# Designs tried in a protein design run: peptides against a protein of PDB entry 3JWR. Part 252

Target 1, 323 residues: chain A of PDB entry 3JWR
Amino acid sequence: TRELQSLAAAVVPSAQTLKITDFSFSDFELSDLETALCTIRMFTDLNLVQNFQMKHEVLCRWILSVKKNYRKNVAYHNWRHAFNTAQCMFAALKAGKIQNKLTDLEILALLIAALSHDLDHRGVNNSYIQRSEHPLAQLYCHSIMEHHHFDQCLMILNSPGNQILSGLSIEEYKTTLKIIKQAILATDLALYIKRRGEFFELIRKNQFNLEDPHQKELFLAMLMTACDLSAITKPWPIQQRIAELVATEFFDQGDRERKELNIEPTDLMNREKKNKIPSMQVGFIDAICLQLYEALTHVSEDCFPLLDGCRKNRQKWQALAEQ
Target 2, 298 residues: chain A of PDB entry 3JWR as posed
Amino acid sequence: TRELQSLAAAVVPSAQTLKITDFSFSDFELSDLETALCTIRMFTDLNLVQNFQMKHEVLCRWILSVKKNYRKNVAYHNWRHAFNTAQCMFAALKAGKIQNKLTDLEILALLIAALSHDLDHRGVNNSYIQRSEHPLAQLYCHSIMEHHHFDQCLMILNSPGNQILSGLSIEEYKTTLKIIKQAILATDLALYIKRRGEFFELIRKNQFNLEDPHQKELFLAMLMTACDLSAITKPWPIQQRIAELVATEFWEQGDQVGFIDFVCTQLYEALTHVSEDCFPLLDGCRKNRQKWQALAEQ

## One batch from the design tools (peptide; made by RFdiffusion4, then SolubleMPNN)

Design b2_p19_7_s2 (from b2_p19_7, 12 letters changed)
Fold by OpenDDE base, seed 4:
Structure b2_p19_7_s2 (fold): chain B 323 residues (1-323), chain A 19 residues (1-19)
Amino acid sequence: as target 1 above (323 residues)
Amino acid sequence: SDLAAVAEAAAERLALEEA
């Protein structure tokens, strides 16, 4: 395609120029082409292209394929969300110094997973999918969408001309896919809530050890969630704008719940409760986000900007809630 | 495992592409 030709021929700017190492990064001003260029730079600067012998054209095609398989009519869970998740992962790995704690296969898997974790998202949560008796609900009992996202990821990775993992051995390939699957599934917030206590307890007791395979897996899951939720850490103008996108998508679901399912939506999904957004954001930060970024900062102090951003946004949301 | 099946299929495909 013309898009592929343009991307493949383009000079990829440095990470410094693209500012993709910054935790404060915003994609709002970037074109789709620029987001693809940023993605190439992430793979390159993480040494993934070199270490796994990725062909440039194949990587370009894969990126464009991933982007294409996000829906444009979804307000939040689209390519830009996936891209921002991956950028946060990149920043956490580089600026947050987590790269030095992980294997190349883990880094490869995390980056692929971050970009792929919401593939073909439909703008509705698992609860809606279940209640609507969607065909996907017949395939999976739990984490329905996350299983679907992984299926889409796998489909793309195995598509002709998109095989960025062709340079891996069979064992490396198996390992990578396992980590990708686990990472994508970990983005189910229900699973995060279920597992986070173990992680926090290990940190609290100073017993956290990345040399333990189980703890490594747990950490990768927590890191994925931290990147997936990273909008809450962004500078206030960025956070506020993203929160509007999230609210739009949630209210769209709530409207559909009323119309299609004859169900009263939860406050989070209820357009009539728009005035509750600030207080709900404070609650979300307190219940879900703060402890995670605190724990992540304990693993790597260089991740502090995520925690600091979250704290600052809590203050901003609290101020709005008091109005 | 499903992952093993996928890996085998991928290996077969790679072998076909190298032939």
Scores: peptide ipSAE 0.010, ipTM 0.502, DockQ to the pose 0.015
Fold by OpenDDE base, seed 3:
Structure b2_p19_7_s2 (fold): chain B 323 residues (1-323), chain A 19 residues (1-19)
Amino acid sequence: as target 1 above (323 residues)
Amino acid sequence: SDLAAVAEAAAERLALEEA
């Protein structure tokens, strides 16, 4: 395609030029082509292209295929969300210095997972999928959409001309896919809530050890969540704009719940409860986000900007809730 | 709100898994 030709022939700017090591990064001003260039730079600067002998054209095609398999009519869970998740992962690995704590296969898996974790997202949550009696709800009991996202990821990875993992040994390939699957499934916030207590306790007791395979897996899951939720850490103007996108998507779901399922939506998905957004954001930060970024900062102090951003946004949302 | 909705959805899923 013309798009592939343009991408493959383009000079990829440095990470510094693209500002993709910044935790404060915003994609709002970037074209789709520029987001793809950023993605190439992430793979390159993490040494993934070199270490796993990726062909440039294949990587370009894969990126474009991933982008194509996000829906454009979904307000938040689209390519830009996946891209921002991956950028946060990249920043955490580089600026947050987590790269030195992980294997190359883990890094490869995390980056692929971040880009792929919401493939073919429909702008509705698992509860809606279940209540709508969607065929996917018959295949999977839990984490329905996350299983679907992984299936989509696998489909793309195995598609002709998109096989970015062709340079891996069979064992490396199996390991990578295992980690990708675990990472995508970990983006089910229900699983995060279930497992986070173990992570926080290990940190609190100073017993956290990445050399332990179980703790490594746990950390990768927490890191995925931290990147997936990283919008909450962004500078306030960016945070507000992203919150509007999420609200739009949730309200669209709520509208569908009323029309299609004849149910009253929760406050979070109820357009009529827009005035509760600030207080709900405070609640979300307190219940879900703060402890995670605190724990992550304990693993690597260089991740502090994520925690600091989250705290600052809590204050801003609280101030709005008091008006 | 959006993140809160994600949190709520996650909480619902946890409740479903614990069930």
Scores: peptide ipSAE 0.023, ipTM 0.632, DockQ to the pose 0.265; fails the geometry check
Fold by OpenDDE base, seed 2:
Structure b2_p19_7_s2 (fold): chain B 323 residues (1-323), chain A 19 residues (1-19)
Amino acid sequence: as target 1 above (323 residues)
Amino acid sequence: SDLAAVAEAAAERLALEEA
């Protein structure tokens, strides 16, 4: 395709030029081509291209395939969300120095998972999928969409000309897929809520050890969530704009809940309750985000900008809630 | 169709898990 030819022939700017090591990064001004270039740079600078012998054209095709399998009519859970999740992962690995704590296969899996974690997202949550009796709800009992996202990820990875993992041994391939699956499933906030207590307790007791395989898996799950939610850490103008996208998608679901399911939506998904957004954001930060970024910063102090950004945005939302 | 894509991906997943 013309798009593939353009991407494959383009000079990929440095991570410094692209600012993809910055926790304050914004994709708002980037073209789709530039987001793809950023993604190539992430793979390159994490040594994934070299270590796993990725063909440049195959990587380019894979990136474009992933991008294509996000829906354009979804306000928030689209390619830009996946791209920002991956960028935060990259920043956490590089600037946050988490790269030094992980294996190359774990890094590979996390980057693929970050880009793929919401593939074919429909702009509705698992609860809606269940209540609407969607065919996906017949396939999976829990984390319905996350299983679907992984299935989509696997489909793309196995598609002709998209096999970025072809340079891996069979054992490396199996390991990578296992980690990808676990990482994508971990983006279900219900699972995060279930598992985070163990992580926080290990941190609190100073018993956290990445050499333990179970704790490693737990950490990767927490890191995925931290990157998935990283919009809450962004500079205030960026945070506000992303919050509007989230609200738009949630309100669209709420409208569908009224129309299709004949139910009154929750405040979070009720456009008539938009005045509660600031207080709900404060609640979200307190209930979900702060402890996670505190714990992550404990693992690596260089991740502090995420925590600092989250705290600053809490203050901004609180000020709006008081008006 | 969404169902066909899911079925294909599920089949691939099963094949990989059993290999």
Scores: peptide ipSAE 0.011, ipTM 0.470, DockQ to the pose 0.024
Fold by OpenDDE base, seed 5:
Structure b2_p19_7_s2 (fold): chain B 323 residues (1-323), chain A 19 residues (1-19)
Amino acid sequence: as target 1 above (323 residues)
Amino acid sequence: SDLAAVAEAAAERLALEEA
């Protein structure tokens, strides 16, 4: 395609020029092509292209395929969300110095998972899918959408001309897919809530050890969540704009809940309760975000900008809630 | 943006190759 040719022929700027190592990164000013260039740079600078012998054209095609399989009519859970999740992962690996704590296969899996974790998202949560009796709810009982996202990821990876993992051995391939699946499933916030206590307790007791396979898996799950929620850490103007996108999507779901399911939506998804957004954001930060970024900072102090951003945004939301 | 200039240059190269 013309798009593929343009991407494959383009000079890929440095990570410094692209600012993709910055925790304060924003994609708002970037075109879709520029986001694809950023993604190529992430793979290159993480040594994934070299270590796994990726063909440049195949990587370009894969990136465009992933982007194409996000819906444009979804306010928040679209390509830009996936891209920002991957950028946060890249920043955490590089600037946060987590790269040195992980294997190349784990890094490969995390980057693929970050880009793929919300593929074909419909702008509704698992609860809506269940209550609407969607066909996907018949296929999976738990983490319905996350299973679907992984299925989409696998489909793309196996599509002709998109096989970025063709340079892997059979064992490396199996390992990578296992980690990708676990990472995508970990983005179910319900699973995060279920597992985070174990992680926090290990940190609190100074017993956290990445050499333990179970603890490694747990850490990768927590890291995925930290990147998935990283909008809450962004500079305030960026945070506000993203919060508006999230609210738009949630209100759209709430409207559908009224119309299609004849139910009153929760405050979070009720556009009539828009005035509660600031207080709900404070609650979300306190209940979900702060402890995670605190724990991540204990694993790597260079991740502090994420925690600092979260704290600053809590203050801003609290000030709005008091008006 | 500087990145847009890179994309434009790539498009121009492709147009020349197709001519």
Scores: peptide ipSAE 0.008, ipTM 0.456, DockQ to the pose 0.011

Design b2_p19_7_s3 (from b2_p19_7, 11 letters changed)
Fold by OpenDDE base, seed 3:
Structure b2_p19_7_s3 (fold): chain B 323 residues (1-323), chain A 19 residues (1-19)
Amino acid sequence: as target 1 above (323 residues)
Amino acid sequence: SELEAVRKLAEERLALEEA
């Protein structure tokens, strides 16, 4: 395709030029081509291209395939969300110095997972899928969409000309897929809520050890969530804009819940409750976000900008809630 | 059907993971 030719022939700017090491990064001004260039840079600077012998054209095709398999009519859970999740992962690995704590296979898996974690997202949550009796709900009892996202990820990885993992041994391939699956499934917020207590307790007791395979898996899950939710850490103008996209998608779901399922939506998805957004954001930060970024900062102090951003946005949302 | 397509994909996935 012309798009592939353009991407493959383009000079890839440095990570510094692209600002992809910044926790304050915004993609709002970037073209789709530029987001793809950023993604190439992430793979390159994490040594994934070299270490796993990725062909440039194959990587370019894979990136474009991943991008293509996000829906354009979804307000938030689209390519830009996946891209921003991956960028946060990259920043956490580089600027946050988490790269030194992980294996190359884990890093490879996390980056692929971040880019792929919401593939073919339909702009509705697992509860909607379940209540609508969607065919996917017949295949999976829990984490319905996350299983689907992984299936889509695997489909792309095995598609002709997209096989970025072809340089891996059989064992490396199996290990990578296992980690990708675990990482994508971990983005189910219900699973995060279930597992986070163990992580926080290990940190609190100073018993956290990445050399333990179980704790490693737990950390990767928490890191995925931290990147997935990283919009809450962004500078206030960026946070506000992203919050509007999230609200748009949630309200669209709420409208569909009324029309298609004949149910009253929750406040979070109720367009008529827009005035509650600030207080709900404060609640979300307190219930879900703060402890995660605190714990992550304990693992690596260089991740502090995520925590600081979250705290600052809490203050901003609280101020709006008090008006 | 969409269900059949999803099942087929899942089966292909499992086969690839076991290879």
Scores: peptide ipSAE 0.008, ipTM 0.477, DockQ to the pose 0.024
Fold by OpenDDE base, seed 5:
Structure b2_p19_7_s3 (fold): chain B 323 residues (1-323), chain A 19 residues (1-19)
Amino acid sequence: as target 1 above (323 residues)
Amino acid sequence: SELEAVRKLAEERLALEEA
């Protein structure tokens, strides 16, 4: 395609020029082509292209295929969300110095997972899918959409001309897919809530050890969640704008819940309760976000900007809630 | 139908995981 030709022939700017190492990064001013160029830079600077012998054209095609399989009519859970998740992962690996703690296969899996974790998202949560008796709810009992996202990821990875993993051995391929699956499934907040206590306790007791395979898996899950939720850490103008996109999508779901399911939506999904957004954001930060970024900062102190951003945004939301 | 599409996807996934 013309798009592929343009991308494959383009000069890829440095990570410094693209600012993709910054935790404060925003994609608002970037074109779709520029987001693809940023993604190429992430793979290159993490040495994934060289170490796993990726063909440039195949990588370009794969990126465009991933982007194409996000829906354009979804307010928040679209390509830009996946791209920002991957950028936060890249920043955590580089600026946060987590790269030094992980294997190349783990890094490869995390980057693919971050870009793929919400593929074909429909702008509704697992609860809606279940209550609407959607066919996907018949295939999976838990983490319905996350299983679907992984299925889409696997489909793309195995599509002709998109096989970025073709340079891996059979064992490396199996290991990578296992980690990708675990990472995508970990983005289900229900699973995060279930598992986070173990992680926080290991940190509190100073018993956290990445050489333990179980603790490594747990850490990768927590890191994925930290990147997925990273909008809450952004500078206030960026955070506020993203919160509006999230609210738009949630209210669209709430409207559908009323119309299609004849149910009253929760406050989070209820357009009539938009005045509660500031207090709900404070509650979300306190219940879900703060401890995670505190623990991550304990693993790597260079991740502090994520924690600091989260704290600053809590203050801003609290001030709005008091009006 | 949506159900047929989901079933097809599941079958394709299983085939790919076994390859």
Scores: peptide ipSAE 0.007, ipTM 0.457, DockQ to the pose 0.024
Fold by OpenDDE base, seed 2:
Structure b2_p19_7_s3 (fold): chain B 323 residues (1-323), chain A 19 residues (1-19)
Amino acid sequence: as target 1 above (323 residues)
Amino acid sequence: SELEAVRKLAEERLALEEA
């Protein structure tokens, strides 16, 4: 395609030029082509292209395929969300120095998972999918959408001309897919809530050890969530804009809940309750985000900008809630 | 509180996923 030709022929700017190592990164000013260029740079600078012998054209095609399989009519869970998740992962790996703690296969899997974790997202949560008796709810009982995202990820990875993993051995391939699946499934916030206590307790007791396979898996799950939720850490103007996108999508779901399911939406999904957004954001930060970024910072102090950003945004939301 | 509401939503979702 013309898009592929343009991407494949383009000079890929440095990570410094693209600012993709910054935790404060914003994609708002970037074109779709530039987001693809950023993605290429992430793969290159993480040594994934070289170590796994990726063909440039195949990588370009894969990136475009992933981007294409996000919906344009979804306010938040679109390509830009996936891209920002991957960028946060890249920043955590590089600037946060987590790269030094992980294997190349783990890094490969995390980056693929970050880009793929919301593929074909429909702008509704698992609860809606289940309550609407969607066909996907018949196929999966738990983490319905996350299983679908992984299925889409696998489909793309196995599509002709998109096989960025073709340079891997069979064992490396299996390992990578296992980690990708676990990472995508970990983005189900319900699973995060279920598992985070173990992670926090390990940190609190100074018993956390990445050499333990179970703890490694747990860490990768927490890292995925930290990147997935990283909008809450962004500079206030960016955070506020993304919060508007999230609210838009949630309100769209609430409208569908009224229309299609004949139910009153929760406050989170109710556009009539938009005045509660600031206080709900404070609650979200306190209940979900703060402890995660605190724990991540304990694993790597260089991740502190995420925690600091989260704290600053809590203050901003609290100020709005009080007026 | 809003904190309690967020926790409740998380718990409800968790319960749904475990059903």
Scores: peptide ipSAE 0.010, ipTM 0.418, DockQ to the pose 0.782; fails the geometry check
Fold by OpenDDE base, seed 1:
Structure b2_p19_7_s3 (fold): chain B 323 residues (1-323), chain A 19 residues (1-19)
Amino acid sequence: as target 1 above (323 residues)
Amino acid sequence: SELEAVRKLAEERLALEEA
């Protein structure tokens, strides 16, 4: 395609030029092509291209395939969300110095997972899928969409001309897929809530050890969530705009819940409750986000900008909630 | 149908994981 030709022939700017190492990064000003260029840079600077002998054209095709398999009519859970998740992962690995704590396979898996974790997202949550009796709900009992996202990820990875993992041994391939699956599934907030207590306890007791395979897996899950939720850490103007996208998608779901399921949506999904967004954001930060970024900062102090951003946005949302 | 498409995808996934 012309798009592939353009991408493959383009000079890839440095990470510094693209500012993709910054926790404050915004994609709002970037074209789709530029987001793809950023993605190439992430793979390159993480040494994944070199270490796993990725062909440039194959990587370009894979990126475009991933992008294509996000829906354009979804307000938030689209390519830009996946891209921003991956960018936060990249920033956490580089600027946050998490790279030094992980294997190359783990890094590879995390980056692929971040880009892929919401593939073919339909702008509705697992609860909607379940209540609508969608065919996916018959295949999976828990983490319905996350299983679907992984299935889409696997499909793309095995599609002709998209096989960015072809340079891996069979064992490396299996390991990578396992980690990708775990990472994508970990983006189900229900699983995060279930598992986070163990992570926080390990940190609190100063017993956290990445050399333990179980704790490593737990950390990767927490890191995925931290990147997935990273919009909450962004500079306030960026946070507000992303929150509007999230609200738009949630309200669209709520409208569908009314129309298709004949139910009153929750406040989070209710268009008529827009005035509750600030207080709900404060609640979300307190219940879900703060402890995670605190714990992550304990693992690596260089991740502090995520925590600081989250705290600042809490103050901003609180101020709006008081008005 | 959408169900058939999902099933096909699941089958493909299983085949790839067993491979």
Scores: peptide ipSAE 0.007, ipTM 0.471, DockQ to the pose 0.024

